# Peptides against a protein of PDB entry 7SID: the designs that were tried, part 26

Target 1, 151 residues: chain A of PDB entry 7SID
Amino acid sequence: LHMYLMLLKELPGEEYPLPMEDVLELLKPLSNVCSLYRRDQDVCKTILNHVLHVVKNLGQSNMDSENTRDAQGQFLTVIGAFWHLTKERKYIFSVRMALVNCLKTLLEADPYSKWAILNVMGKDFPVNEVFTQFLADNHHQVRMLAAESIN

## One batch from the design tools (peptide; aimed at target 1 N32 T77 H84)

Design b2_p19_5_s4 (made by RFdiffusion4, then SolubleMPNN; from b2_p19_5, 8 letters changed)
Fold by OpenDDE base, seed 2:
Structure b2_p19_5_s4 (fold): chain B 151 residues (1-151), chain A 19 residues (1-19)
Amino acid sequence: as target 1 above (151 residues)
Amino acid sequence: MKPITEEELEKLFKEIEEK
């Protein structure tokens, strides 16, 4: 886990996008790692914070490529899972804040929600709609972060 | 590589939710 997290942390930002092939390699174990540590709040927070760079890479890639679609799918699966479990009140505010940052970054990368759509149990949820729900989060810091993100 | 399938998505959610 630690080594994997370090690899995620070393990802460059949008200024230095990685080849999509490299992004895919990094995403391959992500879902499994997230699932394995889903009950560890600290690990989840760390993962969500690190994958922000992945979102930035996805936003700067060719959206029409097969590899891009694959990467988007794998990433959105993870985000969708975290969001779903958030709805089930499985995560503390610090994890939710990290998730909000991911959603914000997704919207920045895809303002029109062309690909930034979460699929949960066969139902599609545009990230913009998901994001606005955090404006009503029970924790004031989460609400504040969400509110700051829309301005 | 193909995007993650709906089946794979459901499997992941199942793993997350039930374990």
Scores: peptide ipSAE 0.091, ipTM 0.703, DockQ to the pose 0.445
OpenDDE base, seeds 1, 3, 4, 5: peptide ipSAE 0.090, 0.089, 0.054, 0.082; ipTM 0.705, 0.696, 0.650, 0.697; seed 5 fails the geometry check

Design b2_p19_6 (made by RFdiffusion4)
Pose (drawn by RFdiffusion4):
Structure b2_p19_6 (pose): chain A 151 residues (1-151), chain P 19 residues (1-19)
Amino acid sequence: as target 1 above (151 residues)
Amino acid sequence: SAEREEEREAEVEKFLNAE
């Protein structure tokens, strides 16, 4: 777990992007890793805080081949799964704050929501519309974080 | 491509059904 979190945190870089196949190799076990630790709040928070580093390489669309959409779908389905589970009151405010940070990073990467769309229950939600929903949260810290990052 | 899409959907459904 430590090895995977370290690789996720360190390998992606903004100045010189990785090949997309390497991004796919990084994102391949993430679904299983998240599946094992679905119950644990601390691990989930740590996983989200480490995976928010991959958006810098994910946002590149110059080489918009099939690998790009595959990697974007691999990441967006995990993010959408976390958001869906959060809507059902399944996570504490720490995981919600980490998810807010991830969504803010996604908004930074794709302002027009061309590709950053969460898919859940056969429906699609743009990240910008989902982000404003956190202004009505039950925890003051998450609301303040969303209000401050609303810019 | 279809096999990769089905595998991804199955892994996400397993995560959502986990306890």

Design b2_p19_6_s1 (made by RFdiffusion4, then SolubleMPNN; from b2_p19_6, 11 letters changed)
Fold by OpenDDE base, seed 4:
Structure b2_p19_6_s1 (fold): chain B 151 residues (1-151), chain A 19 residues (1-19)
Amino acid sequence: as target 1 above (151 residues)
Amino acid sequence: SEARKKELEEKIQKFLSSE
């Protein structure tokens, strides 16, 4: 886990995107890693913060290649799972903050949720629809962060 | 693709069903 997190941390910023093949290589094991540590709030927060680089990388790409769609799918799968568990009140505010940051970045890249759609249990949830739910979050900092994203 | 959809669905299920 630590080595994986270190690798995620060393990802380049939005200005210098990685080849999509490299992004896929990092994203494919991500779901499994998150699954193993789903009950660890600190690990989940750290993961969500680190994958912000990946989100920015995905959003910068205008390519409509199979690899891009695959990478988007891998990432959205993880976000969808975190969102689902959030609805079940499994995560503290700091994890939700990190999740909102991911969703914010997605909306910046895809404001109308053309591809940013969470699929959970066979149902589709556009990120812009999901994001509005955090405007009513129980924690004020989460609400504030969500509100900042729409203004 | 349908294969990818199935793969991602399985990952979600594994994630959400993990103890």
Scores: peptide ipSAE 0.372, ipTM 0.862, DockQ to the pose 0.670
OpenDDE base, seeds 1, 2, 3, 5: peptide ipSAE 0.370, 0.356, 0.366, 0.351; ipTM 0.862, 0.856, 0.861, 0.854

Design b2_p19_6_s2 (made by RFdiffusion4, then SolubleMPNN; from b2_p19_6, 11 letters changed)
Fold by OpenDDE base, seed 4:
Structure b2_p19_6_s2 (fold): chain B 151 residues (1-151), chain A 19 residues (1-19)
Amino acid sequence: as target 1 above (151 residues)
Amino acid sequence: REKRKKELEKKIQEFLNAE
């Protein structure tokens, strides 16, 4: 876990994009890692904070490539799982804050949710629709963060 | 595409069912 988190921490932003092949290598174990630590709030928050760089990399990539679609799928799978568990009230506000930041970055790259669609339990949830639900979050800081994304 | 979808669905289930 420690080594993996260090790798995620060192991910460059959108100004220094990684090759999609490298992104895929980093995303491949992500679901498993998140699964193992799904009940650890601190680890989940840390992971969500680090994968912001992945979203930035995905946003500037050509969406027509197979590798890009694969990377998007891997990432959205993880976000979808976090979203689902959030709906089940499994995460404290700080984790939800980190999730909102991820969704915010996704919307910056894909405002109309053309590719940013969460698939959970066989159902599709466009991120823009998912995001609006955080405007009504029980925690004021989460609502504020979500509102800032619109303005 | 369908194969990928199934793989992702499996990952979701593994995530959600983790103990």
Scores: peptide ipSAE 0.173, ipTM 0.765, DockQ to the pose 0.623
OpenDDE base, seeds 1, 2, 3, 5: peptide ipSAE 0.163, 0.153, 0.145, 0.160; ipTM 0.761, 0.754, 0.751, 0.758

Design b2_p19_6_s3 (made by RFdiffusion4, then SolubleMPNN; from b2_p19_6, 10 letters changed)
Fold by OpenDDE base, seed 1:
Structure b2_p19_6_s3 (fold): chain B 151 residues (1-151), chain A 19 residues (1-19)
Amino acid sequence: as target 1 above (151 residues)
Amino acid sequence: REEREKELQEKIQKFLNSE
């Protein structure tokens, strides 16, 4: 885990995007890693904070390529799982805040959720609709973060 | 594409069903 997290941490941001092939190599095992530590709030928070770099990379990529679509799918699968477990009240506010930051970055890249759609159990949840639900989060700081992201 | 979608669905299901 620590080695994997280190790799995620060192990913270039929006200013220096990685080749999509490299992004894919990091994203493919991500769901398995998250699954192993789904009950560890600190690890989940750390993962979500680190994958912000991936979102920024996706926003700078050629959206017409198959590799881009694959990367988007891999990433959205993980976010969708975190979203679902959030709806089941599995995560504390600090993890939800990290998730909101991911969703915010996704919306910056795809404001109208053309590709940023979470598919959970065969149902589609556009990120822009998912994001607005955090405006009604039970925790004040989460609501504030969501509101500040819109304004 | 269909195979990719199936793979992603399996991944998320594994995540949600993990103990």
Scores: peptide ipSAE 0.471, ipTM 0.897, DockQ to the pose 0.647
OpenDDE base, seeds 2, 3, 4, 5: peptide ipSAE 0.462, 0.460, 0.464, 0.462; ipTM 0.893, 0.894, 0.895, 0.894

Design b2_p19_6_s4 (made by RFdiffusion4, then SolubleMPNN; from b2_p19_6, 10 letters changed)
Fold by OpenDDE base, seed 4:
Structure b2_p19_6_s4 (fold): chain B 151 residues (1-151), chain A 19 residues (1-19)
Amino acid sequence: as target 1 above (151 residues)
Amino acid sequence: REEREKELEEKIQEFLNSE
């Protein structure tokens, strides 16, 4: 876990995007890691904070490639799971804030949710619709962060 | 592709099983 988190931490931003193949390699174990530590708030927060760089990389790629779609799918699966568990009130505010940051970055890359669509339990949820729900989050800091993302 | 989707679905189920 620590080594994986270190790798995520060292990911470059959108200024220096990684090859999509490298992004895929990093995303491949992510779902498993998240699943194993889904109840660990600190780990989840850390993961969400680090995968921001992945979103930035995805935003710099041509969305028409198979590898890009695969990477998007892998990432959105993770985000969707975090979203689902958030709806089930499984995460504290700090984790939700990290999730909002991920969603914010997704919306910056895809403001119309053309590809940023969460599929949870067979249902599709466009990220822009998901994001607006955080404007009504129970925690004021989450609401504020969400509002700042809109404005 | 089908196998990747299957694996992804399995991971989703594991992730979502929060009980």
Scores: peptide ipSAE 0.042, ipTM 0.662, DockQ to the pose 0.747
OpenDDE base, seeds 1, 2, 3, 5: peptide ipSAE 0.032, 0.025, 0.035, 0.046; ipTM 0.634, 0.599, 0.649, 0.668; seed 5 fails the geometry check

Design b2_p19_7 (made by RFdiffusion4)
Pose (drawn by RFdiffusion4):
Parts: sequence; structure tokens; C-alpha cells
Structure b2_p19_7 (pose): chain A 151 residues (1-151), chain P 19 residues (1-19)
Amino acid sequence: as target 1 above (151 residues)
Amino acid sequence: EVEELAEELFEEVGVSKPS
């Protein structure tokens, strides 16, 4: 777990992007890793805080081949799964704050929501519309974080 | 067992598990 979190945090870089096949290799076990630790709040928070570093390489669309959409779908389905589970009052405010940070990073990467769309229950939600929903949260810290990052 | 847990998780949220 430590090895995988370290690789996720360190390998992606903004100045010189990785090949997309390497991004796919990084994102391949993430779904299983998140499945094991669905119950644990601390691990989930750590996982989200470490996975928010891949968006810098994911946002590149110059080489918009099939591998790009495959990696974007791989990441967006996990993010959407976390968001859906959060809507059902399944996570504490720490995991919600980490999800807010991830969504803020996604908004930074794709301002026009060309590709950053969460898919859940056969429906699609743009990240910008989802982000404004956190202004009505039951925890003051998450609301303040969303209000401050609304820019 | 890990694959079955992951498949159940993605079925619950209404999407297919990615490869």
C-alpha cells in the first residue's frame, strides 16, 4: 500500500508528462485498492489525497488517443463512485474534504468540463454543477473550503 | 475474492468495473 501510494504521489509530473500507457498502468490497480479499503475512512482520505496528483497528467489531451479516454474513464468512474457513496452519508467530513480537493483539481484541469464528467447510475454530471452542491454541506469546514475554492 | 468485491462495488454504483 505504501509502495503504491508513493508511486502515485511521485511518478506523475506536470512539466514532462508520462506516456499514457504508463498512466494506464498506474491507474489499473486503483479500483481494487479502493475496493479493499472502502470501509476505512483514514485510508480512503489518504488514497484521495495521493490520487489527486494524477490529474496533471490526465488533463493532457494533445495525444487524445484511445488510451487517453481509457485512463480518463478509469479515473472518473472511481471519483464518481466516491461521490455517489458520499451522497449516501457513508463518509466522514475528512473524506468529503479530500473529495472536494480532488474535484477542485479536476476543475482546474478542465474548466469547460469537456471531459471531466462523473458517470453514476447511468447518468452524467458535469464537475462544475457537482461542485456547487458542497456549499450546503452539514460540516462548516467543508463548506468553507468549497466557498474559498469557488473561484 | 478481491475481484468479486470490486465487481460488487461497481455494480452497486451503477457502472461497469474498468479493465

Design b2_p19_7_s1 (made by RFdiffusion4, then SolubleMPNN; from b2_p19_7, 9 letters changed)
Fold by OpenDDE base, seed 1:
Structure b2_p19_7_s1 (fold): chain B 151 residues (1-151), chain A 19 residues (1-19)
Amino acid sequence: as target 1 above (151 residues)
Amino acid sequence: SIEELTKKFFEEVGVEMPK
């Protein structure tokens, strides 16, 4: 886990996008890690903070490639799971803050929500609409961050 | 196993399992 988190941390930012093949390799174990540590608040927060780089890379890539679509799908599956668990009140405010930042970055990468759509229980939730749910969050900092994202 | 945990996790949240 520590090695994997370190790898995520060391990813280049938006200015230096990764090849999509590398993104896919990075995403390959992500679902397993997230599932295994879904109850660990610190690990979840760390993962969500580090995958911001993945979102930035996805936004800078060729959206017409099969690998891009595959990577986007795998990533959104994980984010959707975190979103669902957030609704189930499984995460503290710091994890929710990290999730909002991740969603904000998704919206910046895809302002028209062409691919940034969370599918939960067979229903699609465009990322831009997800922010409105955080406006009613119990924690004031989460509400404020969500408000900034929709202004 | 990790695979079983992953499967259970995504089934619980009602999302498609990634390949």
Scores: peptide ipSAE 0.105, ipTM 0.701, DockQ to the pose 0.864
OpenDDE base, seeds 2, 3, 4, 5: peptide ipSAE 0.083, 0.020, 0.022, 0.018; ipTM 0.692, 0.513, 0.486, 0.479

Design b2_p19_7_s2 (made by RFdiffusion4, then SolubleMPNN; from b2_p19_7, 12 letters changed)
Fold by OpenDDE base, seed 4:
Structure b2_p19_7_s2 (fold): chain B 151 residues (1-151), chain A 19 residues (1-19)
Amino acid sequence: as target 1 above (151 residues)
Amino acid sequence: SILQESKKFFEEVGVELPK
């Protein structure tokens, strides 16, 4: 876990995009890691914070190649799972904060949710519509962060 | 296995794993 998290943390951001092939290699184990630690609040928070770099990197891709779609799909699957579990009140506010930051970054990369769509239980949820749910979050800091992200 | 556990988790939350 620590080795993987270190790799995620060291990923260059928007200013220094990586080849999509490298991004894919990093995303391959992501779903497994998230699944294994889904009940660990601290690990989930850490993962969500680190994958911000992945989102920033994906946003810099101007290619609509198969690799790009694959990378986007793998990432969105994980985000969708965390979002779904958030709706079921499985995560504390700090994890939800990290999730909102991920969603915010996705919106910056894809303001119109052309590809940033969460598919959960066969239904599509554009990321630009997901923030509205966090405006009603029980924790004030989450509500504030969500509100700032919309503006 | 780890893969089986992962698949089960995502299936339970109603998402499909990418190929």
Scores: peptide ipSAE 0.032, ipTM 0.649, DockQ to the pose 0.776
OpenDDE base, seeds 1, 2, 3, 5: peptide ipSAE 0.133, 0.031, 0.032, 0.029; ipTM 0.711, 0.663, 0.645, 0.624; seed 1 fails the geometry check

Design b2_p19_7_s3 (made by RFdiffusion4, then SolubleMPNN; from b2_p19_7, 9 letters changed)
Fold by OpenDDE base, seed 4:
Structure b2_p19_7_s3 (fold): chain B 151 residues (1-151), chain A 19 residues (1-19)
Amino acid sequence: as target 1 above (151 residues)
Amino acid sequence: SIEELTKEFFKEVGVEAPK
């Protein structure tokens, strides 16, 4: 876990995106890691904070290749899982804050949710619609963060 | 096993496992 998180943390910024092949390699173990630590609030927060770099890399890609679609799909699977558990009130506000930041970054890359769509329980949920739900979050800081992202 | 736990997770959240 620690080694993997270090790799995620050391990813270059959006100014120097990684090749999509490298992004795919980093995403491969992500779902397993999230599965193992889904009940650990601190680990989940850390994961969500670090995968922001992955989102930036995905957003900088101007190509719609098979690798791009694969990477997007794997990432959205993880975000969908976190969102579903959030709806079930499994996460504290700090984890939800990190999730909102991920969703914000996705919307910056795909404002109209053309590809940023969460598939949960066999249904599609565009990220822009998912994001607006956080405007009504029970915690004031989450609501404020969501509101600031829109303005 | 880790694989079994992962499968249970995906079933719980209703998300298809990545290929």
Scores: peptide ipSAE 0.501, ipTM 0.900, DockQ to the pose 0.750
OpenDDE base, seeds 1, 2, 3, 5: peptide ipSAE 0.187, 0.022, 0.022, 0.474; ipTM 0.772, 0.562, 0.575, 0.895; seed 2 fails the geometry check

Design b2_p19_7_s4 (made by RFdiffusion4, then SolubleMPNN; from b2_p19_7, 10 letters changed)
Fold by OpenDDE base, seed 3:
Structure b2_p19_7_s4 (fold): chain B 151 residues (1-151), chain A 19 residues (1-19)
Amino acid sequence: as target 1 above (151 residues)
Amino acid sequence: SIKELTEKFFKEVGVEMPK
């Protein structure tokens, strides 16, 4: 875990986007790590904070490439899992805020949720619709963060 | 590289790399 978190921390920002091949390599272990530590709030928060760089990379790539679609799918699977557990009230507000930031970045890249769709339990949830639900979050800071994206 | 770091991670934790 420590090594993986260090890897995530060393990801370049939007200024220097990663090649899609590197993004795919990074995403391969992500689902497993998230599954193993889904109950650890600090680890989940750390992961969500650092995968923001992945979202930015996905938005700047050629959307028509197979690798891009594959990366998008793998990433959305992870985000969908976090969303699902959020609905089950498994995460504290700080984790939810990190998730909202990920969703905000997704909406910046795909405002109409053409590809940013979460599949949870066999049902599709466009990110724009998912995002609006955070406007009614129990924590005021989460609501405020979500509201900032509307304007 | 990302690939090398990933491989080192799984080696360190003693888990097989995902396919």
Scores: peptide ipSAE 0.024, ipTM 0.486, DockQ to the pose 0.053
OpenDDE base, seeds 1, 2, 4, 5: peptide ipSAE 0.022, 0.020, 0.019, 0.020; ipTM 0.478, 0.463, 0.431, 0.459

Design b2_p19_8 (made by RFdiffusion4)
Pose (drawn by RFdiffusion4):
Structure b2_p19_8 (pose): chain A 151 residues (1-151), chain P 19 residues (1-19)
Amino acid sequence: as target 1 above (151 residues)
Amino acid sequence: EELEELEEETEEFFEELLE
């Protein structure tokens, strides 16, 4: 777990992007990793805080081949799964704050929501519309974080 | 074998979530 979190945090870089096949290799076990630790709040918070670093390489669309959409889908389905589970009052405010940070990073990467769309229950939600929902949260710290990052 | 079962269960979960 430590090895995978370290690789996720360190390998992606903004100045010189990785090949997309390497991004796919990084994102391949993430679904299973998240499945094991669905119950644990601390591990889920750590996982989100470490995966928010892949969006810098994911946002590149110059080489918009099939691998780009595959990797974007692989990341967005995990993010949408976390958001759906959060809507059902399954996570504490720490995981919600980490998800808000991830969504803010996604908004930074794709302002027009061309590709950053969460898919859940057969429906699609743009990240910008989902982000404003956190202004009505039951925890003051998450609301303040969303209000401050609303810019 | 345990890894294969985990992979199947994870795939099934994400297929059901996407439907």

Design b2_p19_8_s1 (made by RFdiffusion4, then SolubleMPNN; from b2_p19_8, 9 letters changed)
Fold by OpenDDE base, seed 2:
Structure b2_p19_8_s1 (fold): chain B 151 residues (1-151), chain A 19 residues (1-19)
Amino acid sequence: as target 1 above (151 residues)
Amino acid sequence: SELERLQEEVEEEMQKLLS
């Protein structure tokens, strides 16, 4: 886990995007890691904070390659899972904060939700619609973060 | 913890979502 988290942390941002092939390789174990540590709020928060760099890499990709679609899909699957459990109030505010940051970054990369669509239980949820839900979050810091993200 | 107990309720669901 620690080694994997280190790799995610060291991932270059938008200023120096990695080849999509490398991004895809980093994303391959992500779902398994998230599932394994789903009960660990701190690990979940850390993961969500680190994958922000992945979002930036995905957003800069102008290539509609198989690897791009695969990478986007794997990433969105994880975000969708966290969002779903957030709605069920299974994650503390710090995790929700990290999730909002991910969603904010997604919207910056894909303002029109062309690819940033969460699929949960066979239903599609555009990130822009999902994001607005956090304006009504029970925690004031989450609401504030969501509010500042839309302005 | 309380959250861990709550998460047990959706553990299978989480696995399905991430599978």
Scores: peptide ipSAE 0.254, ipTM 0.827, DockQ to the pose 0.083
OpenDDE base, seeds 1, 3, 4, 5: peptide ipSAE 0.235, 0.252, 0.241, 0.246; ipTM 0.811, 0.804, 0.809, 0.821

Design b2_p19_8_s2 (made by RFdiffusion4, then SolubleMPNN; from b2_p19_8, 8 letters changed)
Fold by OpenDDE base, seed 2:
Structure b2_p19_8_s2 (fold): chain B 151 residues (1-151), chain A 19 residues (1-19)
Amino acid sequence: as target 1 above (151 residues)
Amino acid sequence: SSLEQLEKETEQEFKELLK
C-alpha cells in the first residue's frame, strides 16, 4: 500500500501529463487497493487525494484511444464506489471532502460530462448531477467546498 | 500472473459493492 500510494503521490499531474500507458499501469492496482481498504477512512482519504493527479492527467488527453477509455473507466469505477458508499453514509466528512475535490476536478476536465459519468447499480449518473448533491451534505465544510467549486 | 488474477478478483469484489 505504501509503495503504491507513493507512486500515486508522485504523479506529475496536469502540467506534466504521462503517457496513457503509464496511467493505466497506475490504475490497475487502484480498484484492488480501494476494495481492501474501503473501510479505512484515512486510507480512503489519502487515495482520493492522490488520485486528483490522475484526474488531471486524464483531462489532458485529447486522444480517444482504447487506453484512454479504459483508464477513464477504471477511474470512474472507483469514484463511483466511493460515491455509492458515501450515499450509504459510510464515510466521514474528510473523505467526502476529498471526493468532492475529485468530482470538481472531473468537471474541470469534462465540463459537459461527456465521459465523466458514474455507473452505479446499472444506472448512469453524470458527475455534474452527482456533484450538486454535495451542496446539501450534512457537514457544513462539505457544503462549503461544493459551493466554492461551482464558482 | 497470479497477482494479476488476484487483482482482478478483488476488483470484481469491489465492483460488486456497486450492486
Scores: peptide ipSAE 0.048, ipTM 0.641, DockQ to the pose 0.536
OpenDDE base, seeds 1, 3, 4, 5: peptide ipSAE 0.047, 0.038, 0.039, 0.033; ipTM 0.637, 0.610, 0.624, 0.606

Design b2_p19_8_s3 (made by RFdiffusion4, then SolubleMPNN; from b2_p19_8, 8 letters changed)
Fold by OpenDDE base, seed 1:
Formats: C-alpha cells, sequence, structure tokens
Structure b2_p19_8_s3 (fold): chain B 151 residues (1-151), chain A 19 residues (1-19)
C-alpha cells in the first residue's frame, strides 16, 4: 500500500502531464487498493487526494484514443464507488472533501460531463449532477467547498 | 434491519465491481 501511495504522490501535476499509457499502468491496481481499504478513512482520503493528479492528467490528454477511454473508465469506476459509499454514509467529512475535490477537477476538465459519467449499479450519473448533491452535505465545510465551484 | 441488510449488500456489490 505505502509503495503504491508513494507512486501516486509522485505523479506530476498539470504542468507535466504523463503519457496515457503510464496513467493506465498506475490505474490498473487502483480499484483493488480502494476495495481492500474501503473502510479505512485515512487511506481513502489519501488515495483521493493523490488521484487528483490523475484527473489533471486525464484533462490534459487527447480524449479520442482507446487508451484514454480505458483510463477514464477505470478512474470513473473508482470515483463512482466512493460516491456510492458516501451516499451510504460510509465516509467522514474529510474523505468527502477529498472526493469533492476530485469531482471539481473532473468538472474543470469536462464541464458538460461528456465523458465524466459515473456508472453505478448499471445506471449513469453525470458528474455535474452528482456534484450538486454536495451542496446539501451535512458538513458545512463540504458545502462550502462545493459552493466554490458554482462561480 | 432490512435497510442495514440492503446497505451491506450494496456495499458488497460495489466491492465486486472494483475487483
Amino acid sequence: as target 1 above (151 residues)
Amino acid sequence: SELEKLKKETEEEMKKLLE
């Protein structure tokens, strides 16, 4: 776990996007890691904070390649899982804060949710619609963070 | 109780989706 988290942490930001092939390699074990530690709040928060770099890379890449679509799909599967478990009240506010940051970044890259669509239980949920739910979050800091994206 | 059962089942389903 720690080794993987370190790898995620070392990802470059928007200034230095990674090749999509490298993004795919980093995403391959992500779902398994998230699944294993889904009940660990600290690990989930850390993962969500680190995958912000992945979102930034996805937003900087050409979106018409098979590798891009594959990377997007794998990433969105993970985000969808976190969102679903959030709705089930499995995560504390700090984890939800990290999730909102991921969703904000997704919306910045894809404001109209052309590709940023969460598929959960066979149903599609555009991120822009999902994001509005956090405006009514029980924790004031989560609501405030979500509200920053309105303008 | 039924709600809790449903929540657990849903969580397990999501776990499977991530595997």
Scores: peptide ipSAE 0.106, ipTM 0.675, DockQ to the pose 0.065
OpenDDE base, seeds 2, 3, 4, 5: peptide ipSAE 0.066, 0.076, 0.119, 0.064; ipTM 0.707, 0.644, 0.742, 0.651; seed 4 fails the geometry check

Design b2_p19_8_s4 (made by RFdiffusion4, then SolubleMPNN; from b2_p19_8, 7 letters changed)
Fold by OpenDDE base, seed 2:
Structure b2_p19_8_s4 (fold): chain B 151 residues (1-151), chain A 19 residues (1-19)
Amino acid sequence: as target 1 above (151 residues)
Amino acid sequence: SSLQKLQEETEKFFEELLK
């Protein structure tokens, strides 16, 4: 886990996009890691913070490539899982904060939610719609972060 | 596809959580 998290942390980000092949390799274990540690708030927070760089890479890539679509799908599946569990009140505010940052970054990369759509339980949820829900979060810091992301 | 497989696994996970 630690090694994997370090690899995620070392992603260069938007200014230095990685080849999509490398992004895919990094994403392959992500779902399993998230699932395994879904009950660990600290690990989840760390993962969400690190994958911000993945979002930035995805936003700067060729959206028409198969690899890009695959990477986007794998990433969005994980984000969808975190969002779903958030709805089930499984995550504390600090994890939700990290999730909001991910969603914010997604919207920055895809303002019109062309690809940034969460699929949960067979239903599609555009990230913009998902994001607005955090404006009504029970925790004031989450609401504030969400509000700051609007303008 | 790999994405489809991942989605299916995730859905199964969600279903278990909703029990």
Scores: peptide ipSAE 0.080, ipTM 0.737, DockQ to the pose 0.120
OpenDDE base, seeds 1, 3, 4, 5: peptide ipSAE 0.050, 0.076, 0.079, 0.051; ipTM 0.641, 0.731, 0.732, 0.694

## One batch from the design tools (peptide; aimed at target 1 A81)

Design b2_p20_1 (made by RFdiffusion4)
Pose (drawn by RFdiffusion4):
Structure b2_p20_1 (pose): chain A 151 residues (1-151), chain P 20 residues (1-20)
Amino acid sequence: as target 1 above (151 residues)
Amino acid sequence: EEEEEREERLKEEQEELLKP
């Protein structure tokens, strides 16, 4: 777990992007890793805080091949699964704050929501519309974080 | 066929993650 979190945090870089196949290799075990630790709040928070670093390489669309959409879908489905589980009151405010940080990074990466759309229950939600929902949260810290990052 | 197989794999992985 430590090895995988370290690789996720360190390998992606903004100045010189990785090949997309390497991004796919990085994102391949993430679904299983998240599945094992679904119950644990601390691990989930750590996983989100470490995966928010991949959006810098994911946001590149110059080489918009099939690998780009495959990696974007692989990431967006995990993010949408966390959001859906959060809507059902399954996570504490720490995991919600980490998810807010991830969504803020996604909004930074794709302001127009061309590709950053969460898919859940056969429906699609743009990230910008989902982000404003956190203004009505039951925890003050998450609301303040969303209000401050609303810019 | 390649696009459909990819969509089906992602859907199955998402259902596994959402399973209690």

Design b2_p20_1_s1 (made by RFdiffusion4, then SolubleMPNN; from b2_p20_1, 7 letters changed)
Fold by OpenDDE base, seed 3:
Structure b2_p20_1_s1 (fold): chain B 151 residues (1-151), chain A 20 residues (1-20)
Amino acid sequence: as target 1 above (151 residues)
Amino acid sequence: MRREEREQRLKEEQERLLSD
């Protein structure tokens, strides 16, 4: 876990996007790691904070290639799971804050949710619609962060 | 990889992540 988290943290910024092949290799173990530590709030927060780099990288991709779709799918699968668990009130506000930041970054890359669609248990949820739910979050800081994204 | 196969794998991965 520690090595993987370090790898995520050391990803280059938006200015230097990685080849999609490298992104895929990075995303490959993500689902498994999240599954193992889904009940650890600190680990989940850390993962969500680090995958922001992945979102930025995916947003820079103007290609509609198979690799791009695959990377988007793998990433959105994990984000969808975190969102679902959030709805089940499994995560404290700090984890929800990190998730909102991910969703915010997704909206910046895809404002109209053309590809940023969460599929959970066979149902599609566009991120722009999902995001508005955090405007009514129980924690004031989460509401504030969500509001900053649309103002 | 076929699209259907990819989608099935993603579904299974998410189910594992959401399993109790």
Scores: peptide ipSAE 0.510, ipTM 0.893, DockQ to the pose 0.848
OpenDDE base, seeds 1, 2, 4, 5: peptide ipSAE 0.508, 0.510, 0.504, 0.507; ipTM 0.893, 0.892, 0.891, 0.891

